# Designs tried in a protein design run: peptides against a protein of PDB entry 7UQJ. Part 228

Target 1, 160 residues: chain A of PDB entry 7UQJ
Amino acid sequence: PELYQNFNITPPRGVLFHGPPGTGKTLMARALAASCSSDERKITFFMRKGADILSKWVGEAERQLRLLFEEAKKHQPSIIFFDEIDGLAPVRSSKQEQIHASIVSTLLALMDGMDNRGQVIVIGATNRPDAVDPALRRPGRFDREFYFPLPDVKARFKIL

## One batch from the design tools (peptide; made by RFdiffusion4, then SolubleMPNN)

Design b2_p22_7_s3 (from b2_p22_7, 12 letters changed)
Fold by OpenDDE base, seed 2:
Parts: sequence; structure tokens; C-alpha cells
Structure b2_p22_7_s3 (fold): chain B 160 residues (1-160), chain C 160 residues (1-160), chain D 160 residues (1-160), chain A 22 residues (1-22)
Amino acid sequence: as target 1 above (160 residues)
Amino acid sequence: as target 1 above (160 residues)
Amino acid sequence: as target 1 above (160 residues)
Amino acid sequence: SVLDALKWLYDTLESREHLLLK
């Protein structure tokens, strides 16, 4: 909020972090939360995994997403971090596709339902940006994307 | 190698990265690989997940570990990174405990069998250091431990 | 300090982050500060821009640097982050070269004057490491360097 | 790399309690 408020930049509702595994996506999300947190304005950081949304909350995933967003709204300013958001795309079975479609539709509705004045930032992390539903990557959702490259194995650390 | 060679420090055979998820353990391992790599001395980075060692290589996990260490030795200087090394400790079933004990014993033997002159560093990452077999945390194995704290959400960024 | 003390490694007084703009140098510095701060041990993060040191503090830049280092020392453990540290190197006019030389000499003296036991880390960020005065890149100053690669040029930063 | 900075910073800022040299 403040980083965006101070620059008169409308905070992105959603940010997609994409890149190979172990490029620091989750670390960056946590660091952003910490960096935007002051003594006067603590940011609450919520973390969920895409796979956990499907596996732990079978039949209640939509409700858990709603509760998460309500809790994030209650504790503004907040960051919701979805690790492995491509894990919301289960392996294609017709029944899993329907469950996936419902969960994704719920996430879309929750992201769309966030008032522009809300101090909730949603960060999705994925190793497979092309496996993320294009509907999530539209304006007002995950509309900003950041690539996390592999640390260049050729990067000369000149330890002098 | 170079960071330790330049300081005349014997490189630890094994380093345990521990701390909450998304604190940059995997990232750190990759950057260590990148930092220690120069134009003249490329470091080869091998990555494996603890869960993959158990699930993908059922009955061949020991062989795959041996092949990994032989390949790392062939491509010296090298880093072997085990992400989720606590995932080598499956939930206690008697049969899984035996398989786990065999895999861990193989890893122990491979770490012990590394000549002190070997330019192979093994990095284990875990969110649960207490779930890592104490035998792995002995001298000559994962004998150095690094804690990765959560970015303190309370960290006073006093931008004075 | 302690990780370096435990390894008998002199902690670098300064770290240089270099790489193209938008590679997350500033973000990483903040993330680092946050990650190393705990409930028991809060790290104070000080941020300055190289251009601001010259432009906002004309004739007082040396004093402001001294005050910054004294404040950082008072609030140990602390991180001083200089964004755009190459901005301390103004475009070569003879008069600006003298001012630059004075500011850089002050920064050198402040970095040299930090006791090895001081828990003050200085991070410089630049897009142009070759524009950073080589005197700053010597042992006991910015003696460690980190390259921030471009996110692969094909990563469409759709700044929508 | 960002990560050596992290390590360096972790290494620098970790209290003795968090660096268990066993």
C-alpha cells in the first residue's frame, strides 16, 4: 500500500511471479511483505499452496478461498501469496476439470470483488506460467508478471 | 570451492539449510553455485527433491543417489542440492521406515566416501531440521547448518 | 557478523549489487534486511540514493554520510543501502569531480572506520559497476559483488 | 548473485544460536 500510495501507483491486485523452481519467488513475496511493513503499518502475510487448496480442502476449497480473502480484507494491509498456483490446475480428468473450474472461478470472483481501494495484494507463484489459466492473467487479476531467472551460473562472483 | 579455497577453509562436505518455507533456501543454493562459478571454473549444480527420491525411484533410489554422486564427482567442482531433504523421512510406516533407512544409509555412505579433496558440496534444504536424521547432521556430512529466518514482518524499515 | 565470526571470515563491510535496472537490487536489499531481522533482533534499514546524496545535500553530503553512519552504528545491527551508488559519480566536470572525490573519500573513510565488530552492513546498488569508483570496490569496502541478471529478455513484462 | 547476498546477510545477521556448528 504505502509503496504504491506514496508513488500514486494503483497497487496491482495480483502479481504473478514465474520462473524456474528455487529462483526466490516465495522469498521475494515474503520480503515484499516485510519491506512494506512498518512499525505503524504491519502487513499481514497469508500463504497458501495451490496443491493444498485442492487436496486438503476437497469440496470446501471455494469456502476456504472466501475465508482467506475475508481474513485478508479484515487484516488490511495484507498479502495473499499462492505458491504453486499452477497446482490449482490438477491433472485433466473431467471431474477434476470441473472442480478446478469451480475453484478458479471462485478465485476470479474474489479477485474481481476486491474493491480498488482494498489494501490486499495477491501474489501467485508458478514454475509454469503457461499452466496458469489465462483468465487469472487478465487485468484486475494477475495483471503484472515478474520473471525470476535462474541465477546465471556464469555470474562471476569476483571475490576480490 | 573458491570461497573456501581463498580463505584456506576446508569446504564443508555438507551444508544444511533450514528454516520456514519460502525463506530462500533453494535460491541460496543456486546462488552459491553461481557465485562460486567463474569463466574459468564452472560449477555444476545438481538438484534433487527428497520426495522425488522416494516416489520416482522406488527400489532404485540408492542407485540414483550413487549415479548422482558419481556424476557430481565427474563434473567437479559441483554442488548437489537436496531440496526438502526431510522428505526422505516419509511418514512412519514400518515398510517406509526400512526404505528410508536404506536411502539414508546410502546417502551417509556417499557423503562419507567423498574424499576430503573432492570439490563436491552437498546442500540439504529443510523446513524441519528436527525431521532430518541426526546421522546426516554429523561431522563430515551436513556438519554446517544455516538458519533461514522468515523475513521479519515486524522489521522496522525505518526509512529515516 | 556471527556467521562470519564462527567461520573466522571477516564480514564484508560492503556488498555491491550490480545489474540492469529492474532486476530487483533494491528489493533484494530490503528482503535481506527483513530476513535477518527477528523479534529479538530487529535490523534497522537505512536507504539513500546516490543522486540524492549529491542533489539534496549540496555542500552537506559528507556531513549527511557521517550522520547516516553514526545513526546506523547507534541502531546496530543495521543495513545501509545506497541505491544508484554510481550516481555518486556525477558526469565529469572538474568541479563535480572534486565534489565527487570528496564524497567518495568520505564514504571510504566511513567504511574503513567501521570497526570489524560493527554490525553495520553497507549495500550499494548500481546498474553500472564500472562507473563505481574502484576505491570503493577494495577489500574492507564493497569487497563482495552480486550480479543481478536481466530477467530473460523474452519475459514480457506486460506492464499493463 | 542475490543469493550470496542473502547468504552473506544471513551469515552476517544470524545470531550464534541459529548457526549450529555441530
Scores: peptide ipSAE 0.007, ipTM 0.357, DockQ to the pose 0.034; fails the geometry check
Fold by OpenDDE base, seed 5:
Structure b2_p22_7_s3 (fold): chain B 160 residues (1-160), chain C 160 residues (1-160), chain D 160 residues (1-160), chain A 22 residues (1-22)
Amino acid sequence: as target 1 above (160 residues)
Amino acid sequence: as target 1 above (160 residues)
Amino acid sequence: as target 1 above (160 residues)
Amino acid sequence: SVLDALKWLYDTLESREHLLLK
């Protein structure tokens, strides 16, 4: 929390955590949620997997996204974490992806509809930022990108 | 690594990282691998997903496990990380899981066959420790368990 | 923890988690604390931010450090986690840092005074290991260092 | 570098943490 205020960085509506699998994207999102939670100010953390939204909610993914954003707004301050967001919002490539295109469009609209005064932060995590629809990576959406680059095996993650 | 030494804990052959999704189990395993790597002593990190071993290597999962352990031994010091090990080694419950039972038995044998002097550490990560075959959680196998709790909203994960 | 035992590494009194912000250092420290806690053996986790110790306890930081170590010893097995330890223990560079030098000296003395049989582990996390007083990084103090690198994009550490 | 990107990430996440603490 303290770092963003110190750098006069405007609160991004969306943050893309990108980097190889198991680089701690999900961990960081949870850790941010927990760190931003004080005894006085609990942050509600909503986690969804992109692939789960598509596979579990076939035909209702848009509704589930709307409900998620409404719930996040209702329980603000809140973080919406989309794990594997590339599974939710693949690049608008093939004609067969009409279902994905609609879900992406809904997510875009929901992110655009987030009032700047809302204490809702959206974090998307992906292993493939280039597989995320570029429209999601524009200003006012996932306009901040954080690379979670592999702990290089060579780079001594000397932990304990 | 350092925590176990401070607590007079015997070096486990296997370590179970358990805890909710996105608690950094996989990150920790990689960080441990990188941390244990010095310029003089590089640790070879082998990563496999449990579900991937089952799904990609239908009928060869046992062979792939053997090869993995042989390769880890050849490239020691090494870490074998099984992500989602509950997908590889589910509890021996239903009659339909004969394939899983064989894979679990192979993993048990491979862990039992690790020479105590071998510089091969096995880390299993699961979101469901109770879904892991109890035989894997016995002494000489995954005999150390590390809970990766959710960064409790209350627990000020002041990370940043 | 387990990795160190497998590699015949002597239990460090102190472990330095270093690496860029957001690498999961704090999360790792908490995960380690939780992991070392069993139902039978709960580990007490003490967390302090280095900057907070300096800023909140102006003139009492030394006393607060002593109390922290005493409390950790009383509640052993325990982990003391210093987040942003470079804020607590900056390199002894400029003449203006006399206050910091005294606090660093107190921390050094407290770490040196930890009986090797004590079940108190100190974890320091920093984004700037080179900004940590080299005296803290000596054997018997933060003598184990774990680099939490930025997980670099190119190296496919398929973690999650 | 991997370090610079997480530094940026964590600087940015800390900055958001500050925003989330707000």
Scores: peptide ipSAE 0.005, ipTM 0.378, DockQ to the pose 0.060; fails the geometry check
Fold by OpenDDE base, seed 1:
Structure b2_p22_7_s3 (fold): chain B 160 residues (1-160), chain C 160 residues (1-160), chain D 160 residues (1-160), chain A 22 residues (1-22)
Amino acid sequence: as target 1 above (160 residues)
Amino acid sequence: as target 1 above (160 residues)
Amino acid sequence: as target 1 above (160 residues)
Amino acid sequence: SVLDALKWLYDTLESREHLLLK
């Protein structure tokens, strides 16, 4: 926080964690959520799975996203973690998924509408960064990307 | 513990995680701490950064180490994680670091003084295993070492 | 190996990693698969997602499981990691899923048919351990369970 | 070996599971 204030750097609103499954994207997001709060200052961690938002909230997904962002803002400092965000925000160019277009638009608007002064960070995790709508990967949204590579098999086995 | 008692195996007291920066040493230590706690039984995870112990506790680092181990013992089962342990326990042969020699000696004594029956595991993480005092890497201390390689991209693809 | 041979301990064949999504089950499994291989001895890590085995191999899932275990045996020492194993092996008491019953039976047979001398370890990961068929959680199969808690928010904050 | 590593992990996790169970 202080470093961003001192340098007039707009803190990244959104971070995309991408890489093969099981590279620890979700663990890292949780570890980060866990790292940023102290006994004195609890970070509220919100987790949603992209596929669950589409399947559980048929017709209400937009409202649920709005409520999520409002709740995150209410309980700031907050981290919103979208696991499997490619399930929520597929590439718009795929003709078949009209159902996804409105949800993506809502997520875009919510990320754009986050006041720069808000202590809400959004983390998206995906195994398929290229399946995520490029509009989400623009500055002011998921403008930072972190590759979670597969652990080197050989040398990690010295660890167990 | 019971398994170690039944087999007369001295449980490892200390584990050294080493490898290049960003290889997930800290993540693994956290994942281990997380994996070992259940809803029924929480593992108490203590984290300290080696450089912070030296810089924040000038003249009290030894006392802080003692307090840390006492607190870990009090709240067992416990994991003590030293991130950047090379900052805490540099090789004794480097002439300039009289300040480090006493701290290293205290850490050695604390690791030796852990009753084998104690439910306290110590994890050290470093990018520079050769910068860690060899005395810490002896049996009964950090007697297990785990290399975290830069994940070879090719080797990574064999895991998915 | 040698330690298990010396103590006549049957190594656990299967380990169930369970806990909330993003607790690092898959990261840990990969880190395990990485930590067990050395420069001298590569562990072959096989990863499959439970839902993918059911959806991609309609009618061939049993054959694919057999081939996976044969390949793992051929390339031993090996780790087979099933991510989202609750998708592969749902609880049999759900009346509707005849398609799952044969796959579960095949997986049970493959786990039972692993020679205790084989250097193949099976790791299952799930967010819903209670959704995994209890027959898979019996001795000689997934007989060890590791809970990956949400890193306690308070304890997490002591870690960063 | 894999099994020693896994045993160490299992023993560490079991020492921790025993840490968890107790």
Scores: peptide ipSAE 0.007, ipTM 0.248, DockQ to the pose 0.096; fails the geometry check

Design b2_p22_7_s3 (from b2_p22_7, 12 letters changed)
Fold by OpenDDE base, seed 3:
Parts: sequence; C-alpha cells; structure tokens
Structure b2_p22_7_s3 (fold): chain B 160 residues (1-160), chain C 160 residues (1-160), chain D 160 residues (1-160), chain A 22 residues (1-22)
Amino acid sequence: as target 1 above (160 residues)
Amino acid sequence: as target 1 above (160 residues)
Amino acid sequence: as target 1 above (160 residues)
Amino acid sequence: SVLDALKWLYDTLESREHLLLK
C-alpha cells in the first residue's frame, strides 16, 4: 500500500507483451509475478490462454472472465496473465463471429471496472499486437506495451 | 498428485535449464517452485551454486550433496536448484582434478537413488550445457532440457 | 528527449535491482534491454559481473570500468548491467582492501560524469543492497531501487 | 515493491525508449 501511495504511481492496469514466439513474454510475466512476491507480500498469479478461454468455455467465456477478475481481486495483490490474448480479443473489424466481440466487450468492462487502488495487474501476451482490438490498447487498459523481438542475431551482446 | 498420475507423465527427476547468462533460468526455477506451492502444499526450494559447493566444502562436497538430497527428501515436495551446474559437474574428459570426478559420481548416484515416486525435482542451470558431464544428461537424471534464449535486444518496449 | 524534458523527470542514470538470488534481476535487465531495442533503435547491452572485474583485472579494474563506460557512451543508447555489484562496490566501512575503495571511487566518478542527456542506463544487481556502498545509492547514481522478492512460496500460481 | 520497481523500470525504460524512439 504505502509505496504505491507515496510515489503517486498509479500501477498500470494492463501491460501488453508483444513479439515473436519464444521471445520470453510468458517467462517475463512469470518472472514479474515471482519477483513481486515476498514473504510479507504474496502475489497471486493467474495464467489463462486466449484460445483456451474460447474453446473450453463456449458460451461461458464472459462468465469465466468475470470470475477470474473477481478471484484476482479477492487474492490481491494479483497478476492476471493472458497468453495469446489475440486469440481472446481479436480486432473488431475482423469478420470473426459475434462471440468474439462480446468477449472483448466484457474484458474492456472488467479492465475499466478495476479501481485505481486495486492491486491487480493484467498482462496480455501476443505475437500479433495488430490483431488485438485497439480499444484494449487505450489508457487505463493495456496502456503499456512491451515488444519482445526475436533476438537480433546482430545485437552485439558483447558479453565480454 | 493426480495430474501427474493421470497423464502417466513421470515427473522429470531432473531438468536442465541451459542458455546464456541472465535469460531467467534461476528465476524460472523459483517461479516454478512458487507456482507449485499452495497453502495446503508447500514446496521446499533448495538453491545451491556449483562453484560454492566446490569452494566452501573442499573435501566435504560429496557429504554436502548427500545432506542436501536427504533434506530435500525430508521436506517433500521439494525442488533442488543447482545454479551453475557446469561448475559442479564438469565433463569427465576435462583434465580437471580428481575431486570433480568424485562429485559428479556422487551426484549421479544421488539422482539414480531417487525413487520415481519421490516428490523431489532437481533443476540444473548452466550457460554451457556441453560443459556438463553427458552422464548427467541421460534418462532418469537431467533427462529434460530447456533452452533459455537471449531475450532479443530489439524488444521494443513500446511503453505507450 | 522531449518527454523527459516535459515531465522534469531526470531519467535515472542508475537502477539498483536487489533481492534474493534467482528472482529475475539479470533476466529483467536483459528483458529491458531487449524491450527498449527496435529495428530503428538498437540498445547496446553491456553485462559485467562484479567479482569478474575484480578477479580478471587485478590492478586494471578502474581502467576496465572507464573503458566500459566509454564503450557504452560510444554505442548509445546503452545499458550497462553489473551483476553482483556488491562484489564490485562493497561498503567502504568494510575492512576490505584499499583496492575495493578505489574501484568504488572510480564507479562513483563515472556515474557522476555521465551527462544527464546521455542515453546510458546503469543497472546494478545485488542480493545484498546493504553491502553496496551507500554513496552509490544516492541521487544521480543508483537513485532508483527495485526490490526483487522471492516468489512467494504461497503464491498460488493457479496455472489452470 | 518489485512491481513498483519493475513498473518504474518499465516506465523509465519506456519513457527512455519512447524518448529514444522519438
């Protein structure tokens, strides 16, 4: 509580990790969750895969998202990690079925409904940020983005 | 218990994390330990560094390894994490001192002596998998390997 | 340039990552370097280990630090990552040899000599922040600190 | 907290990257 209060740093509600497969997005999310948990302050980490939410919960995806956010709120401080979020939240302009639009709308409402004082961080990982609905990438939602490129073979990590 | 039982997935006795320095090998091991721990089921995490075992316990390294495995067995479920395992278990063909060969033999015997039903997982981290004795990389020991690539230097954190 | 100018936020010259071993300090530094690099703007990442600077460069550690900072300046934007910085820059009050005091003084001078407009970030990682010279933890040096706690053993990674 | 630290680091790196990208 105090450190967030003292720095007037509104914790980001949402962070988008984007970049090619195997660039460490999921590793980073787990690392963040791990790094933020202490003996005094346990962080609860929730991991979901976008395609799994659609495939496992046909007709209940919205309810499962609500339950996930409620559980995360109950177990604050919490991190919700959505792997392959482009599978969950496709661009509205895609002629994808009405079902995807409903899920996006639910996720938007859940992210907007999080109190600024809530200790819930949402991390979305995607290989295709342009396939994610732009409405999710607005301030107060996934308002921060982290690109995870392919290790540039030419990036001189001069590890001397 | 049940998930490992249902999938006939013999939990790996040993997992080798290999990849460049600072790719998150140790973090992943700790994140795994944290992830697998619940209020009902605490996982005990043991961390040792290969070079520290050799330098701190000159002439007692074998005994310290035995004690470590006994303590891990006593506190099941447990994860033993060896950081810099290439320092502990160099390739036998290296003209390195007879001391290193004895330690490798002890570690082999300890890993072979773990019952398949034991809830002890051994994770070895190295930057140089080819510097680790091939005998440790066989089935029933470090029989699974995870490559940790460099995060690409080009990962644009477009922090919007 | 402009955003730092507008917010009067002096970009931190130095960031201290502190916390137990394997909490992701080095991974985070690399992920940061990765995330800040684009195809248009490559960040050069320099990694050094505190103990290696002392052991490999006995009597030349100060020169190697100067060369490192010059190389980082030449390859801007750059990140200098010091792993185990407590090995490089122990507390001056420690009865440790005069050599360590000279290295600390050199590092202080190099950090103070960085122009505020420089695109060089210094990240120090330690498991023992209290073992780092307090002079390094002042404004304009390692003026921001990141605690990397142990992943809480009780953090329910409900990986569903 | 590590989250604050990571956030700040991310924010700082982002702000620097955004400053660096611009």
Scores: peptide ipSAE 0.005, ipTM 0.386, DockQ to the pose 0.064; fails the geometry check

Design b2_p22_7_s4 (from b2_p22_7, 12 letters changed)
Fold by OpenDDE base, seed 3:
Structure b2_p22_7_s4 (fold): chain B 160 residues (1-160), chain C 160 residues (1-160), chain D 160 residues (1-160), chain A 22 residues (1-22)
Amino acid sequence: as target 1 above (160 residues)
Amino acid sequence: as target 1 above (160 residues)
Amino acid sequence: as target 1 above (160 residues)
Amino acid sequence: SILDAIKWLEDTIASREFLSLK
């Protein structure tokens, strides 16, 4: 808390992890959750797949998102990790526009409704950042983006 | 090489990474591939999803597996990484037994057909080791298993 | 560079990864090294085990550390990863105090001697952060700490 | 704190030019 006050840095509400599959996005999110947990301060980690929310909860995706955010708020400090967030909030393609528009609008409202004092962080992971609705990538939402490149073999691992 | 000669340890042909989703199985496989690559010795890394081989290549999965192993052999030293290998070689469930039995049989034959001198390592990743056909988990195949547990639950992972 | 100037944030010289064995500390360090490498900017990754430096180089550990830092500086941008850094720089216990004091002093001097403009990052990994000399855990050295809670990876990664 | 770990992640990633600040 104090360190962010001194530097006028708004604490991030949302972080987008993007990069090719198997680059450790989910592992990093879990490692972050776990690293922030001490004996005194247990962090609650919520994990959802975007495609699972959309496919398992057809017609209830918005309600499931609300419940997830309420539960995360109840169990503060908490991390909500959306794996495959491009499956939850794809860029509006014409044929499914209404359902996707409602889900995106709900997620936007939930992220915007998080008070700056909230100890809830949302991490989205995607292999296709361009497939995520640009409205989610604005300040106060997924305002920070982290590229997870392939461990490119061109990293000269000189193991001496 | 030398360390395995001294201990009469047959170098593993196959390694099974198992553990919950997002524990870094895929990242580990990639990092291993990258770490084993030197300026003198480039390792070729092949990645396939088990479910993708089954779903994208309906009726050609066996051929795609053969091509993959041939290409890996051609580009030795190489690593073949099967993500979600439980999607490729599920434990025989009755209704799809014939197709799955053929794919499993092909993968078994390909792993068995790798000569001990081959610089091809196969890594399978699964969230459900018990959903992988036990025939794959025998000596000369996925004969080494590595558990990737969740980064320990002082973070209350409430998986809803 | 620019972002650190605007926020008066000193770029970290050293990061301590701590947590139980197998928690992916080494994997994360490798993944980070690989992730920072682009086609335009190759990062050189140096890996050493603390216990190996102490045990293999009895009486030359200080020289090996100097050579490592010189090589890392020569190959900027670079990452030096010390696995088991508690084996290199244990908290001063009386009976081995002189040798350990020299090695710790050398590592401190090397970390302090890195100019803020140096594109060399040092990552230390330990299972026992309390076994690392507190002098290493000060600003400008391992000033950032990350807990890696257990994955119970009984991964005997025998690297072939 | 979560904020400290995120700040570190941010700083670590920023130090590596991974911050695409839009």
Scores: peptide ipSAE 0.016, ipTM 0.421, DockQ to the pose 0.123; fails the geometry check
Fold by OpenDDE base, seed 5:
Structure b2_p22_7_s4 (fold): chain B 160 residues (1-160), chain C 160 residues (1-160), chain D 160 residues (1-160), chain A 22 residues (1-22)
Amino acid sequence: as target 1 above (160 residues)
Amino acid sequence: as target 1 above (160 residues)
Amino acid sequence: as target 1 above (160 residues)
Amino acid sequence: SILDAIKWLEDTIASREFLSLK
């Protein structure tokens, strides 16, 4: 309840942050994690890069995703932040179809397997929402999307 | 002496920054490089990404690592920062064993070949310390580990 | 005119930011985009990582590059920032020659196809200018190179 | 300015008490 109440939104399973790189997606995901933490209720923030999970966990990416979701569930309330999620779950291209399909299918199953009562938010960040498998953007997965525009001069000066 | 005195630590050959991504590992490595630099003693900061060295230096990664360490030695006092070092030296997985084994063996040899009197610090940053080859975490290599926890709410509100 | 006037340079098609990682290449590219944007004339900043385009767009990288340049042209004045461009256009290594050759050839064609009157700047950032295909560094492409040295303490304090 | 953003970012990071350099 409270983790999702702090979002002032009906509990998303997943939030997709998209927009030009360095618009503050990663920073906002952390800012949200910190702002939703209290002295009494610390949110555990798990962050992974999509490209890292592919390149570093070749043949173990599925297991590492499972472990990540189990750890997030164990340490709830939790935020799982996938930075560059389009590197983890690219639109199925023929040449890497089997590895990507397995990772995507695992991520889908993990997001679908999240108890709606669980205090685990998944934030995906991408610079290319159209490069994220459409199956991840369905209801009960990354069903909320936040566009991070380039801060105009004024928005940067408000952060400056 | 002074570079390591500025760390207020016994001179590590290697420092492993680990913790959730974007907890400020890269930023701390830069801040350390900046704070350890004086007008009289400029620290040269070399940064490389582990995944970049693997993907971009396929077949030359070993040579590029040697050149990097030679350049760092030439420009000492120096910091070599390997961002995402678990992408350069993953735990030996069977499918990429030969390329990773050669890169890891080269990095091990370069770290072992650093004179303890040399003013070269190697900082590795990872989100997955357990995905870094244990041989890199031995004494005389990345023998100091700094965990970068998620900033709690209070630290973020002090930063906001 | 104005986008290139704000650079105080003869309109480059491409600017190569090179230097040690973390010297502020990505930050400078964004800052240039922000400083060149006015309330009346917003510069659209497109950012992509070279490694991301390779790993995430396997078999579609060429199409995604075309779409990126079309979108940048549609939203001109624009900056296309390729972070880690040496990951997109590495010097032709035998083992990945066909995929890299196609991506490089597409990027070359897109840069060559930019109207000299178009308000689109392409900024490539690399830590390894020698790992960028020399064809990208020819006149009418990344024909201007900016070295980002390690800020000496004074340069950092002037930037602080 | 970029400088102010970098400074804010650096000040923000320097003010991170959370760097428990153990």
Scores: peptide ipSAE 0.000, ipTM 0.292, DockQ to the pose 0.038
Fold by OpenDDE base, seed 1:
Structure b2_p22_7_s4 (fold): chain B 160 residues (1-160), chain C 160 residues (1-160), chain D 160 residues (1-160), chain A 22 residues (1-22)
Amino acid sequence: as target 1 above (160 residues)
Amino acid sequence: as target 1 above (160 residues)
Amino acid sequence: as target 1 above (160 residues)
Amino acid sequence: SILDAIKWLEDTIASREFLSLK
């Protein structure tokens, strides 16, 4: 809060971690949770996998998302980490199942409904940022994107 | 480098990161690369996936491995990270395709051929350490192993 | 340091990363090390394995721990990472070898002897937090605990 | 603050050539 307040930056509600598999998106989300926690300030970390939300919660996925956000709000400061969010919120297409569309709509509404003062951060991780619904990548949602590159096979990763 | 120099520790030529998926083996390799990099000392990070070395470089995998190691040596200090190294170097068996055996032999020779003073670290990541050829797990190769555990779901992470 | 100074947070002397195999405790420690390193601020990362401290340094383990902490202090800001710290600092029991007790006592004294302004962070990783000596889990030592969950489990990280 | 630690992460990620903020 203080750092965002001091810089007049609207605190991002969501952060998209994108990059190839094994780039440590999940670990960074956990490291963030770890780094942000103090003795006085415990962060509650929630983790979900996009494919699990779709497959394990068929017909209840929207309810489970709502419950997840309410629980995160109740236990704030909190991080909600969605692994493989492209599996949960694929790009809206004419071929998109109504189930995917409703889940995306629910996630959008939940992210938009977060108070800017709420200490709930949503982290989405994807291997395919272009497969994530562009509506999720708008301001007040996943409005910050962090690229977790595969150091390109040819790229000198000059780690400065 | 300084850490290895100060302790007279023979810098491990290879480090095996093993543990279940999503445990951040790949992120650790990058984090190591980042941590060892300074303004004055940039680490070149190379990344390859074991399955890609086998499938994308059919008939050239050995040549591509040699080129990778020469490039890493040219750009030392360097980290070569092999993701899913069990896909590249499965345990030697009577059922092992001659292709796998030749790639493993090449990787062994390349690791053995690294000068002990060379600032090239090889990191292999696997979900199945027991599926990695034991010859790779010998001194002067992947002679350091790091276990990336799945955390137990019941534990309160007091994140600092 | 700046992050801890800016927040009036007493810099934790120690952080316990705990959780089952494959969850990236070691990765997080290095990701934190990497994350805290900048061009202007290099973090020296020291890594030891609990079993190695006991087995490789029989009769000198206490001296090697003292040397490790002095070197970390000399190269601050520093992270000391103990992998498998339950192998170094098992719960005190009537069956605990005198060697384990002396090493634990030394580690306790070294952690207690760290200046609160010292930019040395100690990270212990274990698969068995309940196998770590409770004395290490007290304020001013490993007073922050980090739970790393299994990817397949409906893991509520309550990162407390 | 969680936001401070996110910013610290943002700054940390931004300070590294291996992690780019888009």
Scores: peptide ipSAE 0.005, ipTM 0.362, DockQ to the pose 0.145; fails the geometry check

Design b2_p22_7_s4 (from b2_p22_7, 12 letters changed)
Fold by OpenDDE base, seed 4:
Structure b2_p22_7_s4 (fold): chain B 160 residues (1-160), chain C 160 residues (1-160), chain D 160 residues (1-160), chain A 22 residues (1-22)
Amino acid sequence: as target 1 above (160 residues)
Amino acid sequence: as target 1 above (160 residues)
Amino acid sequence: as target 1 above (160 residues)
Amino acid sequence: SILDAIKWLEDTIASREFLSLK
């Protein structure tokens, strides 16, 4: 919230970190959470993996998403970080597509249902932004997208 | 390359990055790969996920590991990065335990079979070092362990 | 340590991590420190901030730098990480320029005075490599420079 | 500012050729 106020930018509800694996997406999300935290204002950081939402909570995934958003709201200011958000898209089976559609629909509804005054930021991370449902990438959802490129070899040569 | 020479330490075959999620383990592995590259000497970086090895290649996982190590050897100097290496340990089923044991055994054999002159480094990353098979954490395998702590809030404030 | 031996590269005394805030410089430094540690060989990690060196220790900064390097030498193998090393350069006042020059001169002397056999690595991190005194960026000091890139601007502008 | 940092980070990443993950 505060990060965006100082920039005269309407705070996104959601931020998509995209880029190759190991480009620091998850690190950045944690860094943002820590930077937004002060002694006076601690940001609660919630992390989930898209694959875990799908695999661990088959049939309960929607409820777990709801609970996550409720908990994030309860502990606001908060950041919800979805690592591997493209992992919410299961491969191949019609049942998996339906489950995906339901989970994504729930996530959409939760992101849309976030009060504009809510101090809850959602950060998604993916290696495949094109594998993220376009509906998640619309305004009021993941309306901000950050590409995490691989650091150039030349510039990395100086890192090590 | 250079940082390790002055320390007169025998290069590990394997390095275990452990620490909480989003502490930059994968980023570090990539940064290490990039830093070890030069215009004269490019390091080939191979990345796999433990869960992918198990889930995508059930029954082919051992072959895929062998191919990975062969390819890494072919493209030496190389880094093999196993993200979520603890994901090679499936939960609960006797069949999964056998598959795990087989995959881990193959990985052990591949790490042990690396010629000491081979320019192949293996980096494992886990959030749960204690969930990594102790046999992988022995000398000649993942004999170096790197803890990736959560960056201190105070330190992060200046990064951001 | 060991990763670098096989690559026949002369270890730098100092490594400059440069890149925008939140690019994982500090994380990388910590990860490197952790990575150089084993059960047999623990690397002592010292962290200081350039701004803290200047602001907390006005008039004592040189002594604190000396003590830091002495302590690092005492606890070798060690890594000294200077976060925001550009923060050693105060803005505007002639007195601050003199204090900066003195502190930088002390840091130069300490880096130059490191025995080539000393197992002390210095890592600087900055968001502004051009604000780092060029004398620090010379051979035998921060002779290796690591750029930590931002994820692509177009994509990152959507995160924030 | 974090935005400047982010912009700098973005510029930095954008300026870099992707390591071909083979």
Scores: peptide ipSAE 0.005, ipTM 0.367, DockQ to the pose 0.030; fails the geometry check

